# Designs tried in a protein design run: peptides against a protein of PDB entry 5TDY. Part 10

Target 1, 88 residues: chain A of PDB entry 5TDY
Amino acid sequence: EKKIDGRRKAAVLLVALGPEKAAQVMKHLDEETVEQLVVEIANIGRVTPEEKKQVLEEFLSLAKAKEMISEGGIEYAKKVLEKAFGPE

## One batch from the design tools (peptide; aimed at target 1 L62)

Design b2_p14_6_s3 (made by RFdiffusion4, then SolubleMPNN; from b2_p14_6 with F3M E5Q V11Y)
Fold by OpenDDE base, seed 4:
Structure b2_p14_6_s3 (fold): chain B 88 residues (1-88), chain A 14 residues (1-14)
Amino acid sequence: as target 1 above (88 residues)
Amino acid sequence: DEMFQKVVDAYLKA
């Protein structure tokens, strides 16, 4: 299993969320960090099924481990990402 | 929605 760097993971997630939601997610970041992510997004190319799977699974794992959201919120996030990535 | 913000932050720290 190939490891995906953090910037790539962020880019994949942000693209899946769409430009409007992505902007909301990045609004707290400093200008330089945003620029770096925008470059990653611009050069994202094709996202493989394996990358989609890894990003989704790690997202859910992080959300649960750090108790970032309620259980219901995790299910919501899962549905959002599954819909965004499309059928596999 | 804020959950995505926190996860992105975690990604960037990795």
Scores: peptide ipSAE 0.710, ipTM 0.947, DockQ to the pose 0.110
OpenDDE base, seeds 1, 2, 3, 5: peptide ipSAE 0.709, 0.686, 0.710, 0.687; ipTM 0.947, 0.944, 0.946, 0.943

Design b2_p14_6_s4 (made by RFdiffusion4, then SolubleMPNN; from b2_p14_6 with F3M V11I)
Fold by OpenDDE base, seed 2:
Structure b2_p14_6_s4 (fold): chain B 88 residues (1-88), chain A 14 residues (1-14)
Amino acid sequence: as target 1 above (88 residues)
Amino acid sequence: DEMFEKVVDAILKA
């Protein structure tokens, strides 16, 4: 698989959540990070199906590795994001 | 990828 820049992965993830959820997420970020993300989102352009799949996979992997949520929480997050990304 | 990790953390806490 192709490597994706971390900033781009973050932007793809936020865009997939939609504006309302993305706004709620960014409320938990520092001002500098938010400013950087806004720039990345503005320049996101086309997101390929491969990128969508890879970003979701890396999100789930990272969240699980950090053990921040239960298996059920991971499954829920997966369903939400997959539905947000839509069918490829 | 610090920015990505920050966003993931934020998602989990939102």
Scores: peptide ipSAE 0.701, ipTM 0.946, DockQ to the pose 0.704
OpenDDE base, seeds 1, 3, 4, 5: peptide ipSAE 0.694, 0.695, 0.690, 0.693; ipTM 0.945, 0.945, 0.945, 0.945

Design b2_p14_7 (made by RFdiffusion4)
Pose (drawn by RFdiffusion4):
Structure b2_p14_7 (pose): chain A 88 residues (1-88), chain P 14 residues (1-14)
Amino acid sequence: as target 1 above (88 residues)
Amino acid sequence: TPELIAEVIKEWLE
């Protein structure tokens, strides 16, 4: 009945990635976050492929959003450099 | 990348 929260989505994603990949992700999290995610995974309960799909698709949308922010800055910086070196 | 996944996870935990 409870709504899926961020902690749950993180746990579903780490389970879906397999242990080795999830271990590489955990190295980039602080100790408090790691412990809390361990409890979330220990309490993984049931996860259908449908729930995994929902979590992966939300991940991809956020990853794309971060790519757009990064690409936007790269495009702006290169335009500035082009103007600085070019005939303008 | 693991760094990118970690950033998304940190964002979810906010």

Design b2_p14_7_s1 (made by RFdiffusion4, then SolubleMPNN; from b2_p14_7, 6 letters changed)
Fold by OpenDDE base, seed 3:
Structure b2_p14_7_s1 (fold): chain B 88 residues (1-88), chain A 14 residues (1-14)
Amino acid sequence: as target 1 above (88 residues)
Amino acid sequence: SAEEVAEIIKEWLK
C-alpha cells in the first residue's frame, strides 16, 4: 500500500463528494487552506481505483471513530462507497 | 456533518 500525501487525500475525497458537498465542507476551512486545496483538485490528474479505495476507507475509519456513523453501518457504508467510487 | 468532514481533512493536512 502506497503512502498518500495528506493534501492528495483531501483532494481525492473532495472530488468524490462532488462540487456541492465539497463546497459545504470547504466553508469550514480557512481561506488559505481552501486555495491550496482548489489547486490540488485542479491538478489531481488520474485517481486510481486503489487510491480512491485507500482514501475512502481511511475516511470511514476516522468517521467511525468520531461516531459520525454507526458501527453497524460501517460495512454498509463501504459497499455504498464501492458502488459510487469503486473501479471504473 | 460537513464540519466533521472538514475536521478530518484538517487532520490530513497537519
Scores: peptide ipSAE 0.721, ipTM 0.953, DockQ to the pose 0.716
OpenDDE base, seeds 1, 2, 4, 5: peptide ipSAE 0.719, 0.714, 0.720, 0.715; ipTM 0.953, 0.953, 0.953, 0.953

Design b2_p14_7_s2 (made by RFdiffusion4, then SolubleMPNN; from b2_p14_7, 5 letters changed)
Fold by OpenDDE base, seed 1:
Structure b2_p14_7_s2 (fold): chain B 88 residues (1-88), chain A 14 residues (1-14)
Amino acid sequence: as target 1 above (88 residues)
Amino acid sequence: SAEEIAEIIKEWLK
């Protein structure tokens, strides 16, 4: 597993959420942070399926810790991730 | 929620 810096992880997640949801999320971030993330997104370049999977799995783990999703939801999401971002 | 997702991002950016 390759280490991914925090800014990269955030950019990958925001792109995965889609522009509408990403915009909602960024409303809760300070202006400077938003500007930094916009730059990261603009320069995201190639995102490998493994990188996307790694980021989203970490997100799901943290989301569970915050009781944002159920255990069943995590398991389902993992299956979706495997289908969408699995190795090709 | 969007707010909760933002909290996760904030942690990544520390």
Scores: peptide ipSAE 0.718, ipTM 0.953, DockQ to the pose 0.721
OpenDDE base, seeds 2, 3, 4, 5: peptide ipSAE 0.714, 0.715, 0.713, 0.713; ipTM 0.953, 0.953, 0.953, 0.952

Design b2_p14_7_s3 (made by RFdiffusion4, then SolubleMPNN; from b2_p14_7, 4 letters changed)
Fold by OpenDDE base, seed 1:
Structure b2_p14_7_s3 (fold): chain B 88 residues (1-88), chain A 14 residues (1-14)
Amino acid sequence: as target 1 above (88 residues)
Amino acid sequence: SAEEIAEIIKEWLE
Protein backbone atom coordinates (compact mmCIF):
# COMPACT_ATOMS: atom_id res chain seq x y z
CA GLU B 1 0.00 0.00 0.00
CA LYS B 2 1.36 3.35 -1.05
CA LYS B 3 1.10 6.35 1.22
CA ILE B 4 -1.20 9.06 -0.09
CA ASP B 5 -0.86 12.61 1.19
CA GLY B 6 -3.90 14.24 2.74
CA ARG B 7 -4.42 16.77 -0.03
CA ARG B 8 -4.45 14.01 -2.61
CA LYS B 9 -6.90 11.93 -0.58
CA ALA B 10 -9.23 14.88 -0.26
CA ALA B 11 -9.10 15.61 -3.97
CA VAL B 12 -9.78 11.98 -4.89
CA LEU B 13 -12.74 11.87 -2.53
CA LEU B 14 -14.23 15.12 -3.78
CA VAL B 15 -14.00 13.98 -7.38
CA ALA B 16 -15.62 10.68 -6.44
CA LEU B 17 -18.50 12.52 -4.77
CA GLY B 18 -19.31 14.45 -7.91
CA PRO B 19 -19.44 18.22 -8.41
CA GLU B 20 -22.76 18.80 -6.64
CA LYS B 21 -21.90 16.98 -3.45
CA ALA B 22 -18.31 18.19 -3.53
CA ALA B 23 -19.59 21.76 -3.63
CA GLN B 24 -21.77 21.13 -0.60
CA VAL B 25 -18.81 19.70 1.30
CA MET B 26 -16.50 22.56 0.44
CA LYS B 27 -19.00 25.06 1.84
CA HIS B 28 -17.80 23.85 5.23
CA LEU B 29 -14.13 24.56 4.50
CA ASP B 30 -12.32 27.87 4.74
CA GLU B 31 -11.57 29.81 1.59
CA GLU B 32 -7.85 29.05 1.57
CA THR B 33 -8.52 25.33 1.91
CA VAL B 34 -11.07 25.42 -0.89
CA GLU B 35 -8.62 27.15 -3.20
CA GLN B 36 -5.98 24.58 -2.35
CA LEU B 37 -8.33 21.69 -3.07
CA VAL B 38 -9.52 23.21 -6.33
CA VAL B 39 -5.91 23.27 -7.49
CA GLU B 40 -5.44 19.67 -6.38
CA ILE B 41 -8.57 18.61 -8.25
CA ALA B 42 -7.50 20.49 -11.36
CA ASN B 43 -4.17 18.65 -11.29
CA ILE B 44 -5.47 15.31 -10.08
CA GLY B 45 -4.43 13.61 -13.30
CA ARG B 46 -4.76 9.86 -13.37
CA VAL B 47 -6.37 8.21 -10.37
CA THR B 48 -5.66 4.50 -10.32
CA PRO B 49 -8.40 2.13 -9.21
CA GLU B 50 -6.20 1.03 -6.32
CA GLU B 51 -5.65 4.61 -5.20
CA LYS B 52 -9.36 5.35 -5.39
CA LYS B 53 -10.18 2.18 -3.49
CA GLN B 54 -7.64 3.02 -0.80
CA VAL B 55 -9.05 6.51 -0.32
CA LEU B 56 -12.66 5.39 -0.25
CA GLU B 57 -11.97 2.55 2.16
CA GLU B 58 -10.25 4.94 4.54
CA PHE B 59 -13.16 7.33 4.15
CA LEU B 60 -15.65 4.58 4.96
CA SER B 61 -13.68 3.61 8.05
CA LEU B 62 -13.69 7.19 9.29
CA ALA B 63 -17.34 7.63 8.38
CA LYS B 64 -18.24 4.57 10.44
CA ALA B 65 -16.28 5.93 13.38
CA LYS B 66 -18.31 9.13 13.13
CA GLU B 67 -21.53 7.09 12.94
CA MET B 68 -22.28 8.43 9.48
CA ILE B 69 -23.07 4.98 8.11
CA SER B 70 -24.17 1.64 9.47
CA GLU B 71 -22.05 -1.47 9.62
CA GLY B 72 -24.19 -3.01 6.93
CA GLY B 73 -23.69 0.03 4.78
CA ILE B 74 -19.93 -0.05 5.04
CA GLU B 75 -19.78 -3.74 4.19
CA TYR B 76 -21.97 -3.20 1.15
CA ALA B 77 -19.84 -0.26 0.08
CA LYS B 78 -16.69 -2.36 0.40
CA LYS B 79 -18.20 -4.98 -1.88
CA VAL B 80 -19.07 -2.32 -4.42
CA LEU B 81 -15.53 -0.97 -4.28
CA GLU B 82 -14.07 -4.42 -4.72
CA LYS B 83 -16.20 -5.06 -7.79
CA ALA B 84 -15.53 -1.67 -9.33
CA PHE B 85 -11.91 -1.07 -8.36
CA GLY B 86 -10.51 -4.45 -7.42
CA PRO B 87 -7.04 -5.53 -8.47
CA GLU B 88 -6.61 -5.72 -12.23
CA SER A 1 -23.82 14.82 5.68
CA ALA A 2 -21.71 17.30 3.79
CA GLU A 3 -20.58 18.78 7.08
CA GLU A 4 -19.45 15.41 8.39
CA ILE A 5 -17.56 14.69 5.18
CA ALA A 6 -15.84 18.05 5.51
CA GLU A 7 -14.71 17.06 8.99
CA ILE A 8 -12.97 14.02 7.56
CA ILE A 9 -11.28 16.14 4.93
CA LYS A 10 -10.11 18.57 7.61
CA GLU A 11 -8.50 15.66 9.42
CA TRP A 12 -6.68 14.61 6.27
CA LEU A 13 -5.39 18.14 5.80
CA GLU A 14 -4.00 18.49 9.32
Scores: peptide ipSAE 0.721, ipTM 0.953, DockQ to the pose 0.735
OpenDDE base, seeds 2, 3, 4, 5: peptide ipSAE 0.716, 0.718, 0.716, 0.716; ipTM 0.952, 0.952, 0.952, 0.952

Design b2_p14_7_s4 (made by RFdiffusion4, then SolubleMPNN; from b2_p14_7, 4 letters changed)
Fold by OpenDDE base, seed 2:
Structure b2_p14_7_s4 (fold): chain B 88 residues (1-88), chain A 14 residues (1-14)
Amino acid sequence: as target 1 above (88 residues)
Amino acid sequence: SPEEVAEIIKEWLE
């Protein structure tokens, strides 16, 4: 498992969420952070299936810890995000 | 929520 820097993880997640949801999320970030993430997204390049999986699993783990989703909803959430991201 | 997702992103960026 390769270590992914935070900026990269955020970019991968935002792309997976889709532009509409990503925009909603970024409304809660400061302008400087948004600008940085926009640059990261613009230069995201190719995302491997392994990288996507790793980012999504970490996100879902953190989301679960924050009680954002139930245990039974983890796989469902992964599928939703995967569909939103689309094929590579 | 979008805010909660943003919090996770903030953690990643720390």
Scores: peptide ipSAE 0.716, ipTM 0.952, DockQ to the pose 0.725
OpenDDE base, seeds 1, 3, 4, 5: peptide ipSAE 0.715, 0.716, 0.713, 0.715; ipTM 0.953, 0.953, 0.952, 0.952

Design b2_p14_8_s2 (made by RFdiffusion4, then SolubleMPNN; its pose is not in this set)
Fold by OpenDDE base, seed 1:
Structure b2_p14_8_s2 (fold): chain B 88 residues (1-88), chain A 14 residues (1-14)
Amino acid sequence: as target 1 above (88 residues)
Amino acid sequence: AAAAELARRLAELL
């Protein structure tokens, strides 16, 4: 497993969430942080399936305050994340 | 609340 830069992790997460869910998350951040994230997203380039899986699983673990193991694959992980952190 | 917590965790990476 390769170490991923924190800024890149954030960009990968937001892209994976899609624009609507990403916006719901970013509304809780200050303007400077949002601007930084936009830059990271704009320069994200290619995201490998492995990288996407790694990032989503990490954020699921952090958000739930416990490690979560899923056998449902990347699409399942994405759906879980979207449902957990979607509209309030 | 969940989105807010995720935002906090995300901000810590920047």
Scores: peptide ipSAE 0.530, ipTM 0.899, DockQ to the pose 0.000
OpenDDE base, seeds 2, 3, 4, 5: peptide ipSAE 0.505, 0.519, 0.505, 0.519; ipTM 0.897, 0.897, 0.899, 0.899

## One batch from the design tools (peptide; aimed at target 1 A16)

Design b2_p15_1 (made by RFdiffusion4)
Pose (drawn by RFdiffusion4):
Structure b2_p15_1 (pose): chain A 88 residues (1-88), chain P 15 residues (1-15)
Amino acid sequence: as target 1 above (88 residues)
Amino acid sequence: SLLEEVEEKVDELLE
């Protein structure tokens, strides 16, 4: 009945990635976050492929948002450099 | 597959 929250989505994603890849992700989290995610995984309960798909698609949308922010800065910086070196 | 696309993206973000 409870709505899926961020902690749940993180756990579903880490379970879906397999232990080795999830371990590499955990190295980039602080101790408090790691412990809380451990409890969330220990309480994983049931996860259907449909729930996994929902989590993965939300991940890809956020990753794309980050890529757009990064690409936008790269495009702006290169335009500035082109103007600085070019005939303008 | 969807998971393979997510794994590839996760590896890129870990770099």

Design b2_p15_1_s1 (made by RFdiffusion4, then SolubleMPNN; from b2_p15_1, 5 letters changed)
Fold by OpenDDE base, seed 1:
Structure b2_p15_1_s1 (fold): chain B 88 residues (1-88), chain A 15 residues (1-15)
Amino acid sequence: as target 1 above (88 residues)
Amino acid sequence: SLLDEVKAVVDELLK
């Protein structure tokens, strides 16, 4: 398993949301962080199936750990993100 | 919302 840095994972996640939803998320980040993420997004290139898998698993793991969503919400989030990533 | 949760995860990823 190839290690993916957090900035790359965040960029993949934001790209999956689409520009409008990504903007809604990033508006709550500080300017410097946004600038860094924009660079990562601009240079994201191809996202491998393994990267998509790692990002999804990381998201679900963190969401569960922080108890941010219910069990049903986790399943919903999984479906949304898998759909957003598109076919492999 | 999902976007709020994504924001929280992004914060963690960038930590």
Scores: peptide ipSAE 0.482, ipTM 0.887, DockQ to the pose 0.094
OpenDDE base, seeds 2, 3, 4, 5: peptide ipSAE 0.477, 0.459, 0.471, 0.396; ipTM 0.886, 0.881, 0.885, 0.856

Design b2_p15_1_s2 (made by RFdiffusion4, then SolubleMPNN; from b2_p15_1 with E8K K9V E15K)
Fold by OpenDDE base, seed 4:
Structure b2_p15_1_s2 (fold): chain B 88 residues (1-88), chain A 15 residues (1-15)
Amino acid sequence: as target 1 above (88 residues)
Amino acid sequence: SLLEEVEKVVDELLK
């Protein structure tokens, strides 16, 4: 398992959402952070199945650990993001 | 919402 830096993971996650939803998320971030993420997104290149899997798993893990959403919400988010990434 | 949760996760990833 290859380690992926946080900036790369964030970029993968945002690209999966699509430009419209990604923009909505980034509206709540500071200007410098947005600039950094835009650079990462611009240079994202190919996203491997392994990267997609790691990003999704970490998202779900963080959401559960921080109790940010209900269990039902976790399952829903998992399905939404899996569809967003597309079948492999 | 999902987008709010994504924002929170992005914040964690960028720490």
Scores: peptide ipSAE 0.509, ipTM 0.897, DockQ to the pose 0.095
OpenDDE base, seeds 1, 2, 3, 5: peptide ipSAE 0.224, 0.151, 0.509, 0.204; ipTM 0.766, 0.714, 0.895, 0.750

Design b2_p15_1_s3 (made by RFdiffusion4, then SolubleMPNN; from b2_p15_1, 4 letters changed)
Fold by OpenDDE base, seed 2:
Structure b2_p15_1_s3 (fold): chain B 88 residues (1-88), chain A 15 residues (1-15)
Amino acid sequence: as target 1 above (88 residues)
Amino acid sequence: SLLDEVKEVVDKLLE
């Protein structure tokens, strides 16, 4: 599998959420970070199935490892993101 | 919320 940089992963994740939810996330980031992410999103191009898989796995790994959410929340997040990636 | 957790993960990805 190919390594994906963090900026690319973040852009893919935000695009998967859709513009409304992505905006809700980004409004809690500093302005400079938002500007950088907007550029990444604008240049995202095609997202491969492998990239989608890696982003989802990275998200779940980080969330679980750092105990950010409960196990039930992880399963919920997994379902939401998997469904979000489908329509691409 | 899920979006709060997404925000935290985004922060980690950008570190």
Scores: peptide ipSAE 0.431, ipTM 0.877, DockQ to the pose 0.093
OpenDDE base, seeds 1, 3, 4, 5: peptide ipSAE 0.334, 0.414, 0.379, 0.211; ipTM 0.843, 0.872, 0.861, 0.772

Design b2_p15_1_s4 (made by RFdiffusion4, then SolubleMPNN; from b2_p15_1, 4 letters changed)
Fold by OpenDDE base, seed 2:
Structure b2_p15_1_s4 (fold): chain B 88 residues (1-88), chain A 15 residues (1-15)
Amino acid sequence: as target 1 above (88 residues)
Amino acid sequence: SLLDEVKEVVDELLK
């Protein structure tokens, strides 16, 4: 297992959502952060199955730990993101 | 919404 920095995780997550949904998320971030993420996305290159797995696990872990979404919402998010990442 | 939660997670990842 390789450690992935937060910036790359965020980029992978946004790319998985697709450009439309990624834009909807990013419009709620400050301009400087958006510019940084755009650079990361532009240079994302290949995303490995391991990276996809780590990003999904990190998302679910954070969402659960901070109680940002209900258990049912976590399961829904898991399904949506797994579909977004596509088959491995 | 899911996108709201994604935004919050992105904020955490970028800390």
Scores: peptide ipSAE 0.488, ipTM 0.888, DockQ to the pose 0.094
OpenDDE base, seeds 1, 3, 4, 5: peptide ipSAE 0.465, 0.479, 0.456, 0.370; ipTM 0.881, 0.885, 0.879, 0.848; seed 4 fails the geometry check

Design b2_p15_2 (made by RFdiffusion4)
Pose (drawn by RFdiffusion4):
Structure b2_p15_2 (pose): chain A 88 residues (1-88), chain P 15 residues (1-15)
Amino acid sequence: as target 1 above (88 residues)
Amino acid sequence: EYSPELIAEVIKDWL
């Protein structure tokens, strides 16, 4: 009945990635976050492929949002450099 | 494929 929260989504994602890849992700998290995610995974309960799909698709949308922020800065910086070196 | 660091950043945003 409870709504899926961020902690749950993170656990579903780490389970879906397999242990080795999830272990590489955990190395980039602080100790408090790692312990809390361990409890969330220990309490993984049931996860259908449908729930995995929902989590992956939300991940991809957020990853795309971060790519857009990064690409936007790269495009702006290159435009500035082009103006600085060019005939303008 | 996404880097572990980038996946961790998305996880931090969720939390």

Design b2_p15_2_s1 (made by RFdiffusion4, then SolubleMPNN; from b2_p15_2 with L6E V10I D13E)
Fold by OpenDDE base, seed 4:
Structure b2_p15_2_s1 (fold): chain B 88 residues (1-88), chain A 15 residues (1-15)
Amino acid sequence: as target 1 above (88 residues)
Amino acid sequence: EYSPEEIAEIIKEWL
């Protein structure tokens, strides 16, 4: 795998999320960081399937480490039932 | 489905 610049990774992810979701994410970043990322997005050019895959895989790895991803079918099934028939 | 805040925290890891 090729080494991807951190700012580039962030830009690739934000573009992949779409403008609405990306905007929501950027509300949680400081102003200077937002300005830098806007520039990166504006000059992102072509995003190869390879680097997009690499960025998303790294994202998922970090998300899993932070317990943002449910592991196992049973855990997911519980959440489905809670959303369907549980409290608001 | 990930919250915008959680996604932002991961982005911060890259910067």
Scores: peptide ipSAE 0.718, ipTM 0.944, DockQ to the pose 0.794
OpenDDE base, seeds 1, 2, 3, 5: peptide ipSAE 0.713, 0.714, 0.712, 0.708; ipTM 0.944, 0.943, 0.942, 0.943; seed 3 fails the geometry check

Design b2_p15_2_s2 (made by RFdiffusion4, then SolubleMPNN; from b2_p15_2 with V10I D13E)
Fold by OpenDDE base, seed 2:
Structure b2_p15_2_s2 (fold): chain B 88 residues (1-88), chain A 15 residues (1-15)
Amino acid sequence: as target 1 above (88 residues)
Amino acid sequence: EYSPELIAEIIKEWL
């Protein structure tokens, strides 16, 4: 769909993960990157359902490729939804 | 599931 800025994608993902998980992720990023992303998150504004869906789908695709995970179907989709839209 | 390390690596690719 619409091309999303990389920094925007990262911010959307981190917000979707929730503050606890996002904090864990940021521990693996350099200081400058963390500062940049915090600013992006602070100014994220409204995230459309379409943006969130697009970001999560791209994340999922990349994650599968990196982990060589071959999962699909409704069961895996449920896991993605539970994690992506969960309270964490 | 998805480790913080993996998520961070993907984010790095977006930046």
Scores: peptide ipSAE 0.747, ipTM 0.951, DockQ to the pose 0.738
OpenDDE base, seeds 1, 3, 4, 5: peptide ipSAE 0.746, 0.743, 0.746, 0.745; ipTM 0.951, 0.950, 0.951, 0.951

Design b2_p15_3 (made by RFdiffusion4)
Pose (drawn by RFdiffusion4):
Structure b2_p15_3 (pose): chain A 88 residues (1-88), chain P 15 residues (1-15)
Amino acid sequence: as target 1 above (88 residues)
Amino acid sequence: FSSELIAEVIKEWLE
């Protein structure tokens, strides 16, 4: 009945990635976050492929949003450099 | 995806 929250989505994602990849992700999290995610995974309960798909697709949308922010800055910086070196 | 990027999305979910 409870709504899926961020902690749940993180746990579903880490389970879906397999242990070795999930371990590489955990090295980039602080101790408090790691412990809390351990409890969330220990309490993984049931996860259907449908729930995994929902989590992965939300991940991809956020990753794309971060790529757009990064690409936008790169495009702006290069335009500035082109103007600085060019005939303008 | 890089592990650092995945971790950043996870941190965002936990906010």

Design b2_p15_3_s1 (made by RFdiffusion4, then SolubleMPNN; from b2_p15_3, 5 letters changed)
Fold by OpenDDE base, seed 3:
Structure b2_p15_3_s1 (fold): chain B 88 residues (1-88), chain A 15 residues (1-15)
Amino acid sequence: as target 1 above (88 residues)
Amino acid sequence: MSPEEIAEIIKEWLK
């Protein structure tokens, strides 16, 4: 794996979620953070399949660690998010 | 996951 900057990970995730869902998420972030992420999204360029995979895995890992999802729910969540990312 | 929960994960990435 290649280490991905936190801002980059966030941008990749938000783009994958789509504009409507991303907007809902960003409403829970402070204004300065939103401005920073908007810049990252605007300059995201090409997102590689490897980046998408890594972002998804790290997202699920943190969600599990924060007890937002159970072990049994990880596979389901993974499929949902993979559909959001779309095919390459 | 809810938008709020997703935002919390993003906050962790930005620390």
Scores: peptide ipSAE 0.753, ipTM 0.954, DockQ to the pose 0.766
OpenDDE base, seeds 1, 2, 4, 5: peptide ipSAE 0.748, 0.748, 0.741, 0.726; ipTM 0.953, 0.953, 0.953, 0.953

Design b2_p15_3_s2 (made by RFdiffusion4, then SolubleMPNN; from b2_p15_3 with S3P V9I E15K)
Fold by OpenDDE base, seed 4:
Structure b2_p15_3_s2 (fold): chain B 88 residues (1-88), chain A 15 residues (1-15)
Amino acid sequence: as target 1 above (88 residues)
Amino acid sequence: FSPELIAEIIKEWLK
C-alpha cells in the first residue's frame, strides 16, 4: 500500500464524514489547523477507493486503541456485544 | 465516534 501523508489522511477522513460531522470535528481544532485542512479539502481532487479504505482502516484502528485506553477492553467488548445482540 | 476523538486522531496525523 502507498504511504499517505497526514494532511491527506485528515482531508480524506473529513470528506468521508460529511460536512456536518466534519464541522463538529473542526470545532476541536485550532484555527490555523482548520484553515490548513480547509485548503486540503478544497484541493483534495479525486479520492481513490484504496485511499479511503486505507484511511478509514487506520482511523478505526487508532479509535479502537483510544477507546480501550478510555474505557478498557472489557467495556469496548460489552459495547460490541450490545450492538450485535441488543441489551439482555 | 465523538468529534473530539476524531479530532485527536487528526491532530496525531498532522504532527
Scores: peptide ipSAE 0.746, ipTM 0.954, DockQ to the pose 0.833
OpenDDE base, seeds 1, 2, 3, 5: peptide ipSAE 0.744, 0.737, 0.736, 0.733; ipTM 0.955, 0.955, 0.955, 0.955

Design b2_p15_3_s3 (made by RFdiffusion4, then SolubleMPNN; from b2_p15_3, 4 letters changed)
Fold by OpenDDE base, seed 3:
Structure b2_p15_3_s3 (fold): chain B 88 residues (1-88), chain A 15 residues (1-15)
Amino acid sequence: as target 1 above (88 residues)
Amino acid sequence: FSPEEIAEIIKEWLK
């Protein structure tokens, strides 16, 4: 497993979500953060299936840690989110 | 997940 930079993880996720959903998410971020992420998205280049999988898993890990979902709901949440991770 | 919840996790990644 390759460690992914935080900015890279965020960019991968946002691109996977699509422009409409990504825009909604970014409305909750401060101006400086948005500018940083826009740069990362613009330079995202190729995203491998492995990166997408890793980003999703790390997302769910944090979601669990923040008690957004129960441990038993992780697999279900993963399946729901995977719908956004089709080929680009 | 709501946009706000997703943003919360992204904020953590950027710390």
Scores: peptide ipSAE 0.770, ipTM 0.958, DockQ to the pose 0.767
OpenDDE base, seeds 1, 2, 4, 5: peptide ipSAE 0.769, 0.770, 0.760, 0.743; ipTM 0.958, 0.958, 0.957, 0.956; seeds 1, 2, 4 fail the geometry check

Design b2_p15_3_s4 (made by RFdiffusion4, then SolubleMPNN; from b2_p15_3, 5 letters changed)
Fold by OpenDDE base, seed 3:
Structure b2_p15_3_s4 (fold): chain B 88 residues (1-88), chain A 15 residues (1-15)
Amino acid sequence: as target 1 above (88 residues)
Amino acid sequence: MSPEEIAEIIKEWLS
């Protein structure tokens, strides 16, 4: 699989969350970071199914590592995020 | 997950 830049991963996730949820997330980031991510989102272009899958898996992996979700909650979180990404 | 928790993961990606 292709390595995805961190800024790219963040942009993909934020777009998938939608503008309302993305805005809530960005409130917790510093101003400079927000500006950088806005640029990435504006230039996101096509997001492949492979990228979406990688971003989702890495997101869940980190969430688990940070004990934000339990192992039993991974499948549920995966379904929620897959719905957020939507069909293409 | 809360917006704050999601932001923490993004911070990790950007570190």
Scores: peptide ipSAE 0.750, ipTM 0.953, DockQ to the pose 0.746
OpenDDE base, seeds 1, 2, 4, 5: peptide ipSAE 0.747, 0.745, 0.738, 0.727; ipTM 0.952, 0.952, 0.952, 0.953

Design b2_p15_4_s3 (made by RFdiffusion4, then SolubleMPNN; its pose is not in this set)
Fold by OpenDDE base, seed 4:
Structure b2_p15_4_s3 (fold): chain B 88 residues (1-88), chain A 15 residues (1-15)
Amino acid sequence: as target 1 above (88 residues)
Amino acid sequence: MLEELVKEAEKLLKE
């Protein structure tokens, strides 16, 4: 599978989740991260089915792993997005 | 919320 930029992965994930769920995630992020994320989403262009599938599968894999260690619900999504739009 | 996100992601993968 193709390597996808971390920032793009985050954008794809949030777009896929839809505005309601995306908002729930973003409210846990700092302002700067949200702004960067919004820009990335705005410039996401076309998302291929393959990209969407890949991003969702990665998310599910990591999310389930985090669930086993009981490290917070939204905390996982927060970490992913912060990594994507934090220090580059 | 993670459970809900997981459920949503799983739903999306089934589309």
Scores: peptide ipSAE 0.153, ipTM 0.745, DockQ to the pose 0.860
OpenDDE base, seeds 1, 2, 3, 5: peptide ipSAE 0.050, 0.053, 0.046, 0.103; ipTM 0.570, 0.567, 0.556, 0.662

Design b2_p15_6 (made by RFdiffusion4)
Pose (drawn by RFdiffusion4):
Structure b2_p15_6 (pose): chain A 88 residues (1-88), chain P 15 residues (1-15)
Amino acid sequence: as target 1 above (88 residues)
Amino acid sequence: DYFEKVVDAVLKVLE
């Protein structure tokens, strides 16, 4: 009945990635976050493929949003350099 | 948000 929250989505994603990949992700999280995610995974309960798909698609949308922010800055910076070196 | 932290951490691993 409870709504899926961020901690749940993180746990579903880490379970879906397999232990080795999830372990590499955990190295980039602080101790408090790691401990809380451990309890979330220990309480993973049931996860259908449908729930995994929902979590993965939300991940991909956020990852794309971060790529767009990064690509936008790269495009702007290169345009500035082109103007600086070019005939303008 | 925990999910956002994991998203950032996953992207760092892929780098």

Design b2_p15_6_s1 (made by RFdiffusion4, then SolubleMPNN; from b2_p15_6 with D1S Y2M V10Y)
Fold by OpenDDE base, seed 2:
Structure b2_p15_6_s1 (fold): chain B 88 residues (1-88), chain A 15 residues (1-15)
Amino acid sequence: as target 1 above (88 residues)
Amino acid sequence: SMFEKVVDAYLKVLE
């Protein structure tokens, strides 16, 4: 499968989380990053099944590697994203 | 990467 730009993946994730959660996430980011993400989100267009799959897989990989949250928290996030992306 | 930064931020939200 074709690798996706990190900025693109970030936009896909934030859109999947919805505006409320996306806003909460952006509160933890620097101003320049937020501005860049807003541009990416505005130009997200159509998100392909492959993009959704790649974002989910990489998210899970990063989340597990960081060991910052409980396994239950990771599982919850996984379910939220899978629901947002829809069945493939 | 930007994606990693966003993931880290989201993990903080989940915390």
Scores: peptide ipSAE 0.753, ipTM 0.956, DockQ to the pose 0.707
OpenDDE base, seeds 1, 3, 4, 5: peptide ipSAE 0.748, 0.749, 0.748, 0.744; ipTM 0.955, 0.955, 0.955, 0.955

